Peptides against a protein of PDB entry 5T59. Designs and how they scored, part 199

Target 1, 112 residues: chain A of PDB entry 5T59
Amino acid sequence: TTPTMQSTSLLTEHLGYPPISLVDDIINAVNEIMYKCTNAMEKYLMQRNIIGKKDFSDEIKIGTAKLESLLENSVDKNFDKLELYVLRNILSIPSDLLEENRFRLLHHEKLV
Target 2, 90 residues: chain B of PDB entry 5T59
Amino acid sequence: EHIRFQRLVQVCNKALEESIRKLQSWEKIHECFPNYGQTREGIENLTVCQQQVIKLWSNLSRVEFDAIFHERSIEEKLNQLDDLINKARS

## One batch from the design tools (peptide; made by RFdiffusion4, then SolubleMPNN)

Design b2_p29_6_s4 (from b2_p29_6, 9 letters changed)
Fold by OpenDDE base, seed 3:
Structure b2_p29_6_s4 (fold): chain B 112 residues (1-112), chain C 90 residues (1-90), chain A 29 residues (1-29)
Amino acid sequence: as target 1 above (112 residues)
Amino acid sequence: as target 2 above (90 residues)
Amino acid sequence: SDIDEFFKNIDDEEVKKEVEEIRKLFEEV
């Protein structure tokens, strides 16, 4: 189910933070990891840029940039799918419970 | 009974696996370094680099995502959510 | 699995649009 204002409010109360915050943490983390990986790759190859008296620095820079772009596009696509899946199926409240005023249930649980 | 946290872990792994899939392709790697990859040493360097990047990707993701899940207490919260939903349907 | 099927079958452009809509919702909260 697609997130609504009602479900978001209820989940925020339950989690102690908005559901999107978890997704943001995940996406921010993977983006950081992505650039660490590409940076490591570039550095590794740039330390090995000369082979047989030929300097491949320019090719390495271009090649690693291409791989970075490829990874960026893949991360963007797949973690958009992750975001959608998480917010639809994991951090979600069934519609039938929303209609039955789940807020009362959560409130009751807090009082017990 | 408790299914949401397991699914969270699974979907995270899925996204990570699909994201790195292109870098797991030797052909994709080699295409980015057409002349460098024509040398023996270049091929060796690219092979090691590819393996190291994939390992780094996996290791960093595991550590960082576990930290996020812990900081957000998401396993407990999702288990509670499962319980609340099950209780409401009983 | 359902996750595998989800990733395979969902349209990329549809995902982008829906994610944007969801983001707008959270910005308003």
Scores: peptide ipSAE 0.727, ipTM 0.957, DockQ to the pose 0.794
Fold by OpenDDE base, seed 1:
Parts: structure tokens; sequence; C-alpha cells
Structure b2_p29_6_s4 (fold): chain B 112 residues (1-112), chain C 90 residues (1-90), chain A 29 residues (1-29)
């Protein structure tokens, strides 16, 4: 079920925040984690950049950057899917229930 | 009866798993370090690095997502939503 | 599972488009 003005309003009242705020928290968190992971990888390898007489620093920097890009693309795609799924199927109200009766139920429960 | 929070956890795990899938490929890792990975020591370093980053990914995501869910009281709210919907259909 | 099937079958461009539309909806609120 695609979000509507009515459903978002009702859900915001129920949650105490807009549904999109939860998704934003999740996406912000994974982005932070992503860069922590790539940074850790680069640092680990850069501490081990010399093998024999060869300095692999440049290759390590390029390689980790490539992996970061791959991860960024994958995170972007998969968490867009997550966002869509969450807002369609989890933080959603069935269309057949988006009536005055449903609104009354939410209002009643809030007052109790 | 209560299904929404379980689905939230599941979809989060799915997105995390799919996102890290390419880093789980040794071939993909090796492709990024073609010369470094031709040395024994380089292979060893890449192997450890790969394992550590995947563990870091999993551990950090668990901690951060659990914190978000707690701060947003999302399990309680989703359970209540399930109950409200079920009640409306009764 | 339902989630697995969703991730496998949904078109990437469709997802991107719909996400943008959803974001616009929330901006209007």
Amino acid sequence: as target 1 above (112 residues)
Amino acid sequence: as target 2 above (90 residues)
Amino acid sequence: SDIDEFFKNIDDEEVKKEVEEIRKLFEEV
C-alpha cells in the first residue's frame, strides 16, 4: 500500500513522529557504518603496505576506494528497497481501513 | 498476530546482507588488489581484512539498529498498530 | 520469503522513482 496524506498523518499521530523519520535513522546509520568499515579496511591494509621491497600503498588506496564505491552503490540500491518495503508494508494502513471508523479508533486509543 | 516488527527486523537484515554480499566475494576483493594479492603475505592480509570488515559491518549494524528501534519504541508501536488494524477488522 | 521475493523481483528504477515520490509526499506535510 502506497503512503497517502491520510495514512502518514494517522501514523505520525500514532508513532509520535513521521514514518519517514525511522527510515532516515536507518539510512543514516548504515551510511555511517559503511564509511567506518571502509576506513577500517584502508587503515588495516595501509599498516601492511610493504611486502618485501615493494610498496603497495597506491594500490591499496585505489583498491579500497573501489570497494567503497561498490559498497556505496549496493547500500543505495538495497536500502531504497528497504525504504519502499517499510513504507508500503510495515508502516502502512490498509486502504480499506482508511475511513472515519479507523480514525475514530486511533483517537479513542490515544485518549484511553 | 504481531507481524510488523518481525518484518522490520527481517527487511533490515535482508538489506544489510545484500549490501555486504560483494565484499563477501574473495574474487571481488582480489580484483581490487591484483598485485598485492599475488603475494602470500598480501593474500593473508586481505583474508583477515575481509573477515574483520564483515564482522564490523554486522556488529555495528546490530548495535545501531537496536538503538534506533529502542529510541523510536518501534516494536511497541508496531504491535499496537497490528492490534488496531486487527480490531478494526473484527 | 516475501521479503526475498520483493528484493529479487522489484525493478531498481521503479524503486528509485517511487521512493522519490514518497519523499515528495512527506515534504508536503
Scores: peptide ipSAE 0.728, ipTM 0.957, DockQ to the pose 0.895
Fold by OpenDDE base, seed 2:
Structure b2_p29_6_s4 (fold): chain B 112 residues (1-112), chain C 90 residues (1-90), chain A 29 residues (1-29)
Amino acid sequence: as target 1 above (112 residues)
Amino acid sequence: as target 2 above (90 residues)
Amino acid sequence: SDIDEFFKNIDDEEVKKEVEEIRKLFEEV
């Protein structure tokens, strides 16, 4: 189900933070990891840029940049899907629990 | 009984796996280094590089995501959410 | 699995649109 103001408020109360904060943590982490990976790849190859008498530094820089772009696009698409799935299906409240009587239950459990 | 946290782990793994899929293709890697990859030593370097990047991707994501899940207490919170839903429907 | 099916069947533009709408919701809070 699509997030609403009501579900967001209830989940924020339950979690102690807005649901989007978890998603942001995940996305920020994978972005950091992504650039660590591409940086490591470039550094590894640049340490091995000379084969025989040929210097492949320019090709390595261009090639790693292409791979970085490829990874960026894939991360963007797949973690947008992740965000949507998490907020629809995991950090969500079924419609029957959004009724007034179920809202009371959530408050009751928190206070006990 | 408890399903939400397992699904969170699964969808994180799915997104990570799909994101790295193209880098797992040797053909795709080689296309980015057409002349470098025509040398024996270049092929060896690219092979090791590809393997190391994939391992780094896997290891870093595991450590960082576990840290996030711990800091956010998400397993406990999702289990509690499952319990509340099940209790309300019983 | 449901996750596999979701990733396979969801349209990229639809995802972007809905994610933006969701983000707007959270910005208003």
Scores: peptide ipSAE 0.727, ipTM 0.957, DockQ to the pose 0.869
Fold by OpenDDE base, seed 5:
Structure b2_p29_6_s4 (fold): chain B 112 residues (1-112), chain C 90 residues (1-90), chain A 29 residues (1-29)
Amino acid sequence: as target 1 above (112 residues)
Amino acid sequence: as target 2 above (90 residues)
Amino acid sequence: SDIDEFFKNIDDEEVKKEVEEIRKLFEEV
């Protein structure tokens, strides 16, 4: 179910924060992890940049940059899918309940 | 009866797995280092590097996502949401 | 699973479009 103003308001009240905030936390975390991984890879290889008599520093820098870009694109696409799935299917309220005064139920449970 | 939090964990794992899939390909790694990867020592270094990155990806994501879920109390909130929905439909 | 099917069947550009629309909704709140 696609989010609406009504469902967003109700979920925000229930969660104590907007549903999008959870998604933002997840996306921010994975982005940080992504760059930590690529940075670690570059550092590891740069410490091993000389094989025999040849210095592969330039190739390592270019190669790790390519892998970073590849990972960035994959993270972007897959976590956009995650965002859509979460907001449609997890942090969502069925439409039939919205029509049946779901708001009253949430308030009742909060007050009890 | 509680299904939403389980699905949250599952979709997070799915996104993480799909995101790292290309880095799990040796061919994809090797093509980024065409000359370095033609040396024996280079291949060994790339192999270890690939394994370490995948482990780091898995470990960091587990720790960070668990922290987020805890800070947001999302398991409790999603269980409550499931209960509210089930109660409304009973 | 439904999650696997979702990830497989949804077009990347469609996802980006819908996500953008959803984010606009949250900005209005």
Scores: peptide ipSAE 0.729, ipTM 0.957, DockQ to the pose 0.900; fails the geometry check

Design b2_p29_7_s1 (from b2_p29_7, 11 letters changed)
Fold by OpenDDE base, seed 4:
Structure b2_p29_7_s1 (fold): chain B 112 residues (1-112), chain C 90 residues (1-90), chain A 29 residues (1-29)
Amino acid sequence: as target 1 above (112 residues)
Amino acid sequence: as target 2 above (90 residues)
Amino acid sequence: EEKEKEEKLKKEKEEELKELLKEIEEEEK
């Protein structure tokens, strides 16, 4: 079930921020981590690019890029699923709380 | 009683785990470095990288996500939400 | 406070990266 505008507004009031903001923080964080990991790997390998008499610099650059792409695709896929799940199942308000009386109660509790 | 935050943590962990799954495959790592990985030193270097990257992935994600959760006070907020729902249903 | 926390987090990330590199180098030896 897709979040309604009403639920979003109520959750925003409750959280102090839009629900999507949490997801954005998570996704941004994992992306940053991802690139840090791949960068570290590339740097390490590039410091060890010569083995014997052969220079593997080009292969290292290409290889790390491939791994990065692989990781990017996986991150995108899995965290898209995460986003949907969080917004639909975690940061959600049951329909019974969206009724008029319950809606008023939520507002009242926040004001008290 | 309080289930939403637990679910959040679980789904985050699952996403992280599934995301790094392919890098846990030595075969995939080696495929990216076919010639480099044919050398003894290359194999050693790649092995270390793979292991350390996975560790870094896990550690950094833990730190970052915990920071986010704290900054957003999400555990408290989700617990409150659970309480509100339970109250409404009582 | 938030900025301080952010700086701390950034510093921690940097340290983690450094530790990674250090560990990798040590294991190579």
Scores: peptide ipSAE 0.127, ipTM 0.882, DockQ to the pose 0.015; fails the geometry check
Fold by OpenDDE base, seed 1:
Structure b2_p29_7_s1 (fold): chain B 112 residues (1-112), chain C 90 residues (1-90), chain A 29 residues (1-29)
Amino acid sequence: as target 1 above (112 residues)
Amino acid sequence: as target 2 above (90 residues)
Amino acid sequence: EEKEKEEKLKKEKEEELKELLKEIEEEEK
């Protein structure tokens, strides 16, 4: 299930930032890495675009784009799952603890 | 006792591994370069790219994710969360 | 001998890409 507003508020106080911010950092990082990888590959191959009498520049550009698209889809799929898992199972508070007592406990531990 | 941070690391590694899996397939690489990959030189070039890109993927992700975890102090925060929950249940 | 030449060329290409990728890694740091 999706995190509650109460859980989000409590975790934000505990973390010093909203839980989603961690996930956003992770997703942004992997996307940046993804494009760096594909860009490097394209550059390397474009330096080696002529084999024999044939120029493979067009195929290299198209092929790299296809690989990028394939990787994008895989990243999106797997990190969407990651987002859900992290928010639901890692950055989460058990429902039975989402009471006034839990709130007091969090504040107490913060001050002690 | 402390389980949340371990789970975070595991799920991140899993997502990274599954994301790069298709690039680990030579068949998938070759499909993107059907004519280029029919040449000896093309195969050699693609092989180098495949191997090195996978290494880059792994290295960059490790460095960046560790940096994120440090900047967010997530190990400490998750351990504290585990402790709070365990204390509440004791 | 031809095989040796091919291996040498392969290593050179591999090192070239490694250097390029290393530069990218340094930019991330």
Scores: peptide ipSAE 0.228, ipTM 0.896, DockQ to the pose 0.017; fails the geometry check
Fold by OpenDDE base, seed 3:
Parts: C-alpha cells; structure tokens; sequence
Structure b2_p29_7_s1 (fold): chain B 112 residues (1-112), chain C 90 residues (1-90), chain A 29 residues (1-29)
C-alpha cells in the first residue's frame, strides 16, 4: 500500500527530510551516471569512426542513441520499482506505531 | 536486528544490476552497430566499450550512492528506525 | 563541508570518465 501522510510526516521528522528526497537523490545520480556512460562510449567510438575507407559516424551516433534509449528505459523501470520498494518497505512505519500510544513514544524518543 | 539499511543497499544494487543487464548482452550491442560490428576493428572497439562502460557504471554508482547515503545519514537513521520499532514491539 | 564533498565527487566522476577513455584507447592499440 502507499505510505500514509502520517507515516511521511513522522519519517520526515525522524530523517530531517522527506523520504522521497532520498529516492530523488538516488534517481538523479543514476541518471547522471547513465549519460556519462553513453557519452563516453559515443566519444570513444567517434574517435574510431573510420575503418578502412568507410566512415561509420552516422551509424555510431544512431547506435549509441539506441543504447542510451535502451538504458534509459531500463533505468526508469527498475528505479521506479526501487522507489516503490523503498518508500513502502524501507522508509515505512508499521501500523502499530501509528497508533496514538506509539506516536507518543516516537515523540518522546525525539525529545530525549 | 538492523535490516532496513541492508535492504536499501540490496535493492539499490539490484536496480543497478538490472538496469545494466541489457548492455551486458553482446547481441544487443552488436544490433546497434550492424555494419560497424562486421569489421574486426569494430568488434574490438565495441567489446572494449562494453567492458569499460560496465566498469564505469559500477564504479560511479558505488561512489555516488555511498555519498548520498552518507549525506543523508541514512544508515544511522534506518538503524534508529529499526530500534524504535523493535522497542515498541518489545 | 558539503561543498567540499560535492567537489570531490565531481572530480572523481571526471577522473573515472578519463580513465574509461584511456583504458579503451590503450586496449585498441
């Protein structure tokens, strides 16, 4: 199930930031890495675009773009799953702690 | 006892591994360069690129994710969360 | 400190990119 507003609030208080912020950092990081990888590949191949008498520049550009798209799709898919998993199963508070008595406990622990 | 941070690391690694899986396929790489990959030199170049990109992917992700985890103090926070939950259930 | 870490990370990323290119080029020779 989707995290509750109450869980988000409590976790934000505990973490010092909203749980989604962590996920955003992770996703932004992997996207940056992704483009660096594909860019490096394209650059390397473009430095070696001529084999014999044939220029493969166009094929290299198209091919690297295809790989980039493939990687983008995979990253999006897998890290969307990651986001859901993290928010639901890692950065989550069990229902019993959302009860009034347990809520007081969490506040008490923070104040102590 | 402390399980959440371990799970975070595991799920991150899994996502990274699954994301790069298609690039680990030589067939997929070759399909993107059908004519270039018919040459000896082309095959060699693509092979090196494939290997090095995968290495770069792994290395950069490790560095960046560790940095994020540190900046967000997530191991400590998740351990504390585990402790709170365990305490509440004891 | 946060800025310092960010700068260090950027430099490391750039170095990794350079290493990638160097390694690829060397293996081609």
Amino acid sequence: as target 1 above (112 residues)
Amino acid sequence: as target 2 above (90 residues)
Amino acid sequence: EEKEKEEKLKKEKEEELKELLKEIEEEEK
Scores: peptide ipSAE 0.131, ipTM 0.882, DockQ to the pose 0.015
Fold by OpenDDE base, seed 5:
Structure b2_p29_7_s1 (fold): chain B 112 residues (1-112), chain C 90 residues (1-90), chain A 29 residues (1-29)
Amino acid sequence: as target 1 above (112 residues)
Amino acid sequence: as target 2 above (90 residues)
Amino acid sequence: EEKEKEEKLKKEKEEELKELLKEIEEEEK
């Protein structure tokens, strides 16, 4: 189920980049988005940290951090699954195409 | 015929949806701000934040993922891969 | 070309972040 070195090489040649690079881009992107979201929330709430006579700055900081952690854990879990799925089921070459004759076909198609 | 790119889009959407699920829970949001959320203004502020964060999450992810897919030419490459596989099995 | 695209994307992301803050403030009013 895990991609072989051969399949990785073939896919790299086909894609022009290693398959994992796509996944890395996706994961990096979602992480960036995640932190932007939480940062925006924190900033907004910190601008509204005083209600009445009470200063909620500390609670806001802690609360936002908790939400960030919660989101971070969820992102990590779900995108780890995504990584496995993509590499195994999307960016994959069937075993029959890894045979010598099929290998030649892939190279031939590239050259033509 | 072409299935891989469709699967990629689907799995990405699923991952994004599942990732934001916790923030879609008002209870979870409120739990993080127990005292702040006991005030009228606090509730209002948290409500707006929750709604807008979810929207931003969706919009940013769409834009960035589409950009990645374009930069990597992944639809074309995956379609070609499907074609190669189908041809080899013919 | 790639650099230009990257810059455009970066600006778009920044604008969306600003829009978030703006929308949050507007809804608060």
Scores: peptide ipSAE 0.123, ipTM 0.881, DockQ to the pose 0.015

Design b2_p29_7_s2 (from b2_p29_7, 14 letters changed)
Fold by OpenDDE base, seed 5:
Structure b2_p29_7_s2 (fold): chain B 112 residues (1-112), chain C 90 residues (1-90), chain A 29 residues (1-29)
Amino acid sequence: as target 1 above (112 residues)
Amino acid sequence: as target 2 above (90 residues)
Amino acid sequence: KEKEKEEKLKKEHEEELKKLEEEIKKEEE
């Protein structure tokens, strides 16, 4: 079930912001966290890039990049699902509340 | 009675958990560092690194998501929404 | 082209959503 314009409007009024804004905040946050994590990983390993007489810097850079890509793909996939679920099932208004009388009730509750 | 916020938290946790799942695989980590991981020190470093990044992921996510939820007052708003729905159906 | 990809993605999301809902239901009980 796709959210209607009416439900979006009502939720925006209720929340004080569009429902999608919450999802955007979440996605932006996880992306930031993701890159912080991968950066930390790279830095940690690069500080330990020499074992014995061998320098593993190149391997570390490549390996970390692969892990970053893997994480990016996973984040994208899972948070796309999250977005869909949140907008359809959490930030949603049942059809019965979209009726005129229920609409008035929602407004009344806001005003009181 | 109040269910929407609980679901929000659950789906967020699930997404976070599933997202980090690949990094929780030692095999996957080791595959990215085939030669480095053949050394004793390399294995030790990778092990610590893996643990740290997973911990960092979890901690940062908790802090940031809680901040978002607070800033958006989403628990209160979702509870109110639940109440409105329940009231309308009664 | 793009529509086909969108439809495929939509179907995939729907399936995953169902799974997610089931998991959430189990956690609530």
Scores: peptide ipSAE 0.040, ipTM 0.868, DockQ to the pose 0.216
Fold by OpenDDE base, seed 2:
Structure b2_p29_7_s2 (fold): chain B 112 residues (1-112), chain C 90 residues (1-90), chain A 29 residues (1-29)
Amino acid sequence: as target 1 above (112 residues)
Amino acid sequence: as target 2 above (90 residues)
Amino acid sequence: KEKEKEEKLKKEHEEELKKLEEEIKKEEE
């Protein structure tokens, strides 16, 4: 189930930022890492693009691009799952705490 | 008692591991470089490249994710959340 | 030759890691 507005508000207050912000940071980071990895791979291979009398530059560029696409698809899939899991199971408020009597606990703890 | 942060770390590691899985396949790497990989030197270069990129992936992700977790104080916040939940159920 | 290639790639990795570490340090300061 999608997190409720109430849960999001409470967590935002607790965290000091919206729960989604953490996920965004993670996703942005992995995307950056992905690019760095594929770029490093391409550069390494391009420095070794000539074997014998044949130039493999075009193949290297195409191949690296294909690998990047494969990695991107995998990242998207797995981190979409991560996002759902984190928001639903980690950064979540149990339903019993969303009740009026227990709702005050998060606010009370900050006041004390 | 404190379980949420541990789960966060685990799910992050799982996502990272599953994401890089395709690059761990030599067959898939080779398929992207069919002619280059038919040469001895090409195979050697691809092998080294594959190994190093996986290491780079692992190291960069560890450093950056740890930085994020620290900046967001997520361990402390999740531990506090666990404590609040436990108190509420007491 | 293979060792040299490995070392070169390793060096690149280390450089990238170093850059990242430096960026992180700057952000923490």
Scores: peptide ipSAE 0.038, ipTM 0.854, DockQ to the pose 0.021
Fold by OpenDDE base, seed 3:
Structure b2_p29_7_s2 (fold): chain B 112 residues (1-112), chain C 90 residues (1-90), chain A 29 residues (1-29)
Amino acid sequence: as target 1 above (112 residues)
Amino acid sequence: as target 2 above (90 residues)
Amino acid sequence: KEKEKEEKLKKEHEEELKKLEEEIKKEEE
C-alpha cells in the first residue's frame, strides 16, 4: 500500500526529515558509485588498449558503455523496488496507529 | 523487538547484490569485448577488471551506505519506531 | 500503452517484493 499523508507527516516529525529523503540519499549514493565503477573499468582497460600492436580503444569504449548501460538499468530496477519496499514496509506506520487517538499518542511521546 | 533497521540493511544489500549480478557474469562481460576477449592478454585484463570492479562496488557501497545511515540516525529512529508501535499494541 | 507498461512494472515489482520479503524473513530466522 502507498504511504498516507498522515503517515508521512508523522514519520517526518519522528525522523526529522521526510522518509523519501533517506531513499534519495541511498539512490544518489548508488548512482555515484555506479559511475565511479564504470569509469574505473574504462580507465583500467584503456590503459591496456593495445595488444599485439592492435588498438582496441574503440571496442573498449563501446564495451564499457554497454556494461554501464546494463548496470544502470539493473540499478534503476532494483533500487526502485528498494524504494517501494522501504517506504511501504520499513518507514511505515500500521493502520491501527493512524487513528486520531493514536496520533495524539505519538505526538505526546515526542514531547515527553 | 527491533526489526526495521535489520530489514533496511538487508534490502539494501539485496539491491546491491542484484544490481551487480550481471557484472558477475563472465559471459556478459566477454560479450561486450568480443575481439579483445579473444586474446590471452585481453582475457587476463578483463578478468582482473571484473574482480576489481566488483570489489570497488562492494567497498564503496558499504562505506557510503553506512555514512548515510549514521548521518540520518536511522538505526536509532527505526528502533524507536519499533518501540512506539510495540508499546501502542501492548 | 504507457499505462500497460506501468501496470506490468507494478506487477513485476509486487512479485519481486514478495520474493524479497520471503528471503529477508528467512534470513531473520
Scores: peptide ipSAE 0.043, ipTM 0.870, DockQ to the pose 0.222
Fold by OpenDDE base, seed 4:
Parts: structure tokens; sequence; C-alpha cells
Structure b2_p29_7_s2 (fold): chain B 112 residues (1-112), chain C 90 residues (1-90), chain A 29 residues (1-29)
């Protein structure tokens, strides 16, 4: 189930930041890593683009682009799942704590 | 008793592992370089490249994710959340 | 919804790759 506004507010108060911010950090990081990896791959192969007097630069560029696309698709898919899981199952408030009395307790614990 | 942070680490690792899975396939790598991969040197270069990318992926992700977790104090916060939940249920 | 997004992403990437291939082809000419 999708987190409620109340859950988000409580978690934001607890964390000091919105829950989605953590996910955003993770996704931004993996995207950066992804492009670093693909860039490194292209550079490595482009330094080795000539074999037997034949220039494979064009093939390398196309090939690395294909691999990048493949990785992008996989990252997108898997980290979308991660986002849902984290927000629903990790950064979540159980329903019993969303009740009036439990809500007070949570705030009380923070203030004490 | 503290389970949320453990789950976070697990799901992050799973996402990272699944994301790189296709690049771990030699067949897929080779398919992207059909002529280059027909040469001995090309095969060698692709092999090294594949290994390096996988290592780079693993190393960078570990460093960056640990940094995020530290900056966000997420282990502490999730442990506190677990404690609050357990206390409320007691 | 997730599947739809995935399909859109795949199509987008395919188009980008096609453009790249065309650019490379033009450079070869």
Amino acid sequence: as target 1 above (112 residues)
Amino acid sequence: as target 2 above (90 residues)
Amino acid sequence: KEKEKEEKLKKEHEEELKKLEEEIKKEEE
C-alpha cells in the first residue's frame, strides 16, 4: 500500500528529511555510478580501437551505447522496485502507531 | 529486533546485483561487438573490460551507498523506529 | 504501469541508439 500523508509526516519528523529523499540519493548515486562505468568502458576500448590495422572505433561507440542502454533499463527497473519496497516496507509506520494514542506516544518520545 | 536497516541493505544489494546481471553475460557483451569480438585481441580486451566494469560497479556502489547511509544516519534512525514500534506494541 | 514505463524506456533507448547509428553512418560517408 502507498504510504499515507500522516506516515510521511511522521517519518519526516523522525528522520529529519522526507523518506523519498533517501531514495532519491540512492537513485542519483546509482545513476552516477552507471555512467562512470559506461564511460570507463568506452574509454578503455577506444584506447584499443585498432586491431590489425583495422579501426573499430565506430563499432565500439555503438556497442558501448547498447550496453549503456541495457544497463539503464535494468537500473531503472530494479531501483523502481527498490523505491517501492523501501517506502512501503522499510520507511513505513505500522497502522497501530497511526492511531491517536500511539501517535501521541511517538511525539512524546521525540520530545522527551 | 532491529530489522529495517538490515532489510535496506539487502534490498540495495539485490537491486545492484540484478542491475549488473546482464553485463555479466559474455554473450551479451560479445553481441555488442560482433566484429571486434572476432579478433583475439578484441576478445581479450572485452574480457578485461567486462571484469573491470563489474568491479568498478561493485566498489563505487559500496562507497557511495555507505556514504549516503552515513549522511542520512539511516541505521540509527531505522533502529530507533524499530524500537518505537516495539515499545508501542508492548 | 510499471511495465508500461519499461516499454517506454526501451523505445526511447532504441530511438537514441538509432540516432547514434545514423550519426556514425554519416561520419563514415
Scores: peptide ipSAE 0.029, ipTM 0.842, DockQ to the pose 0.022

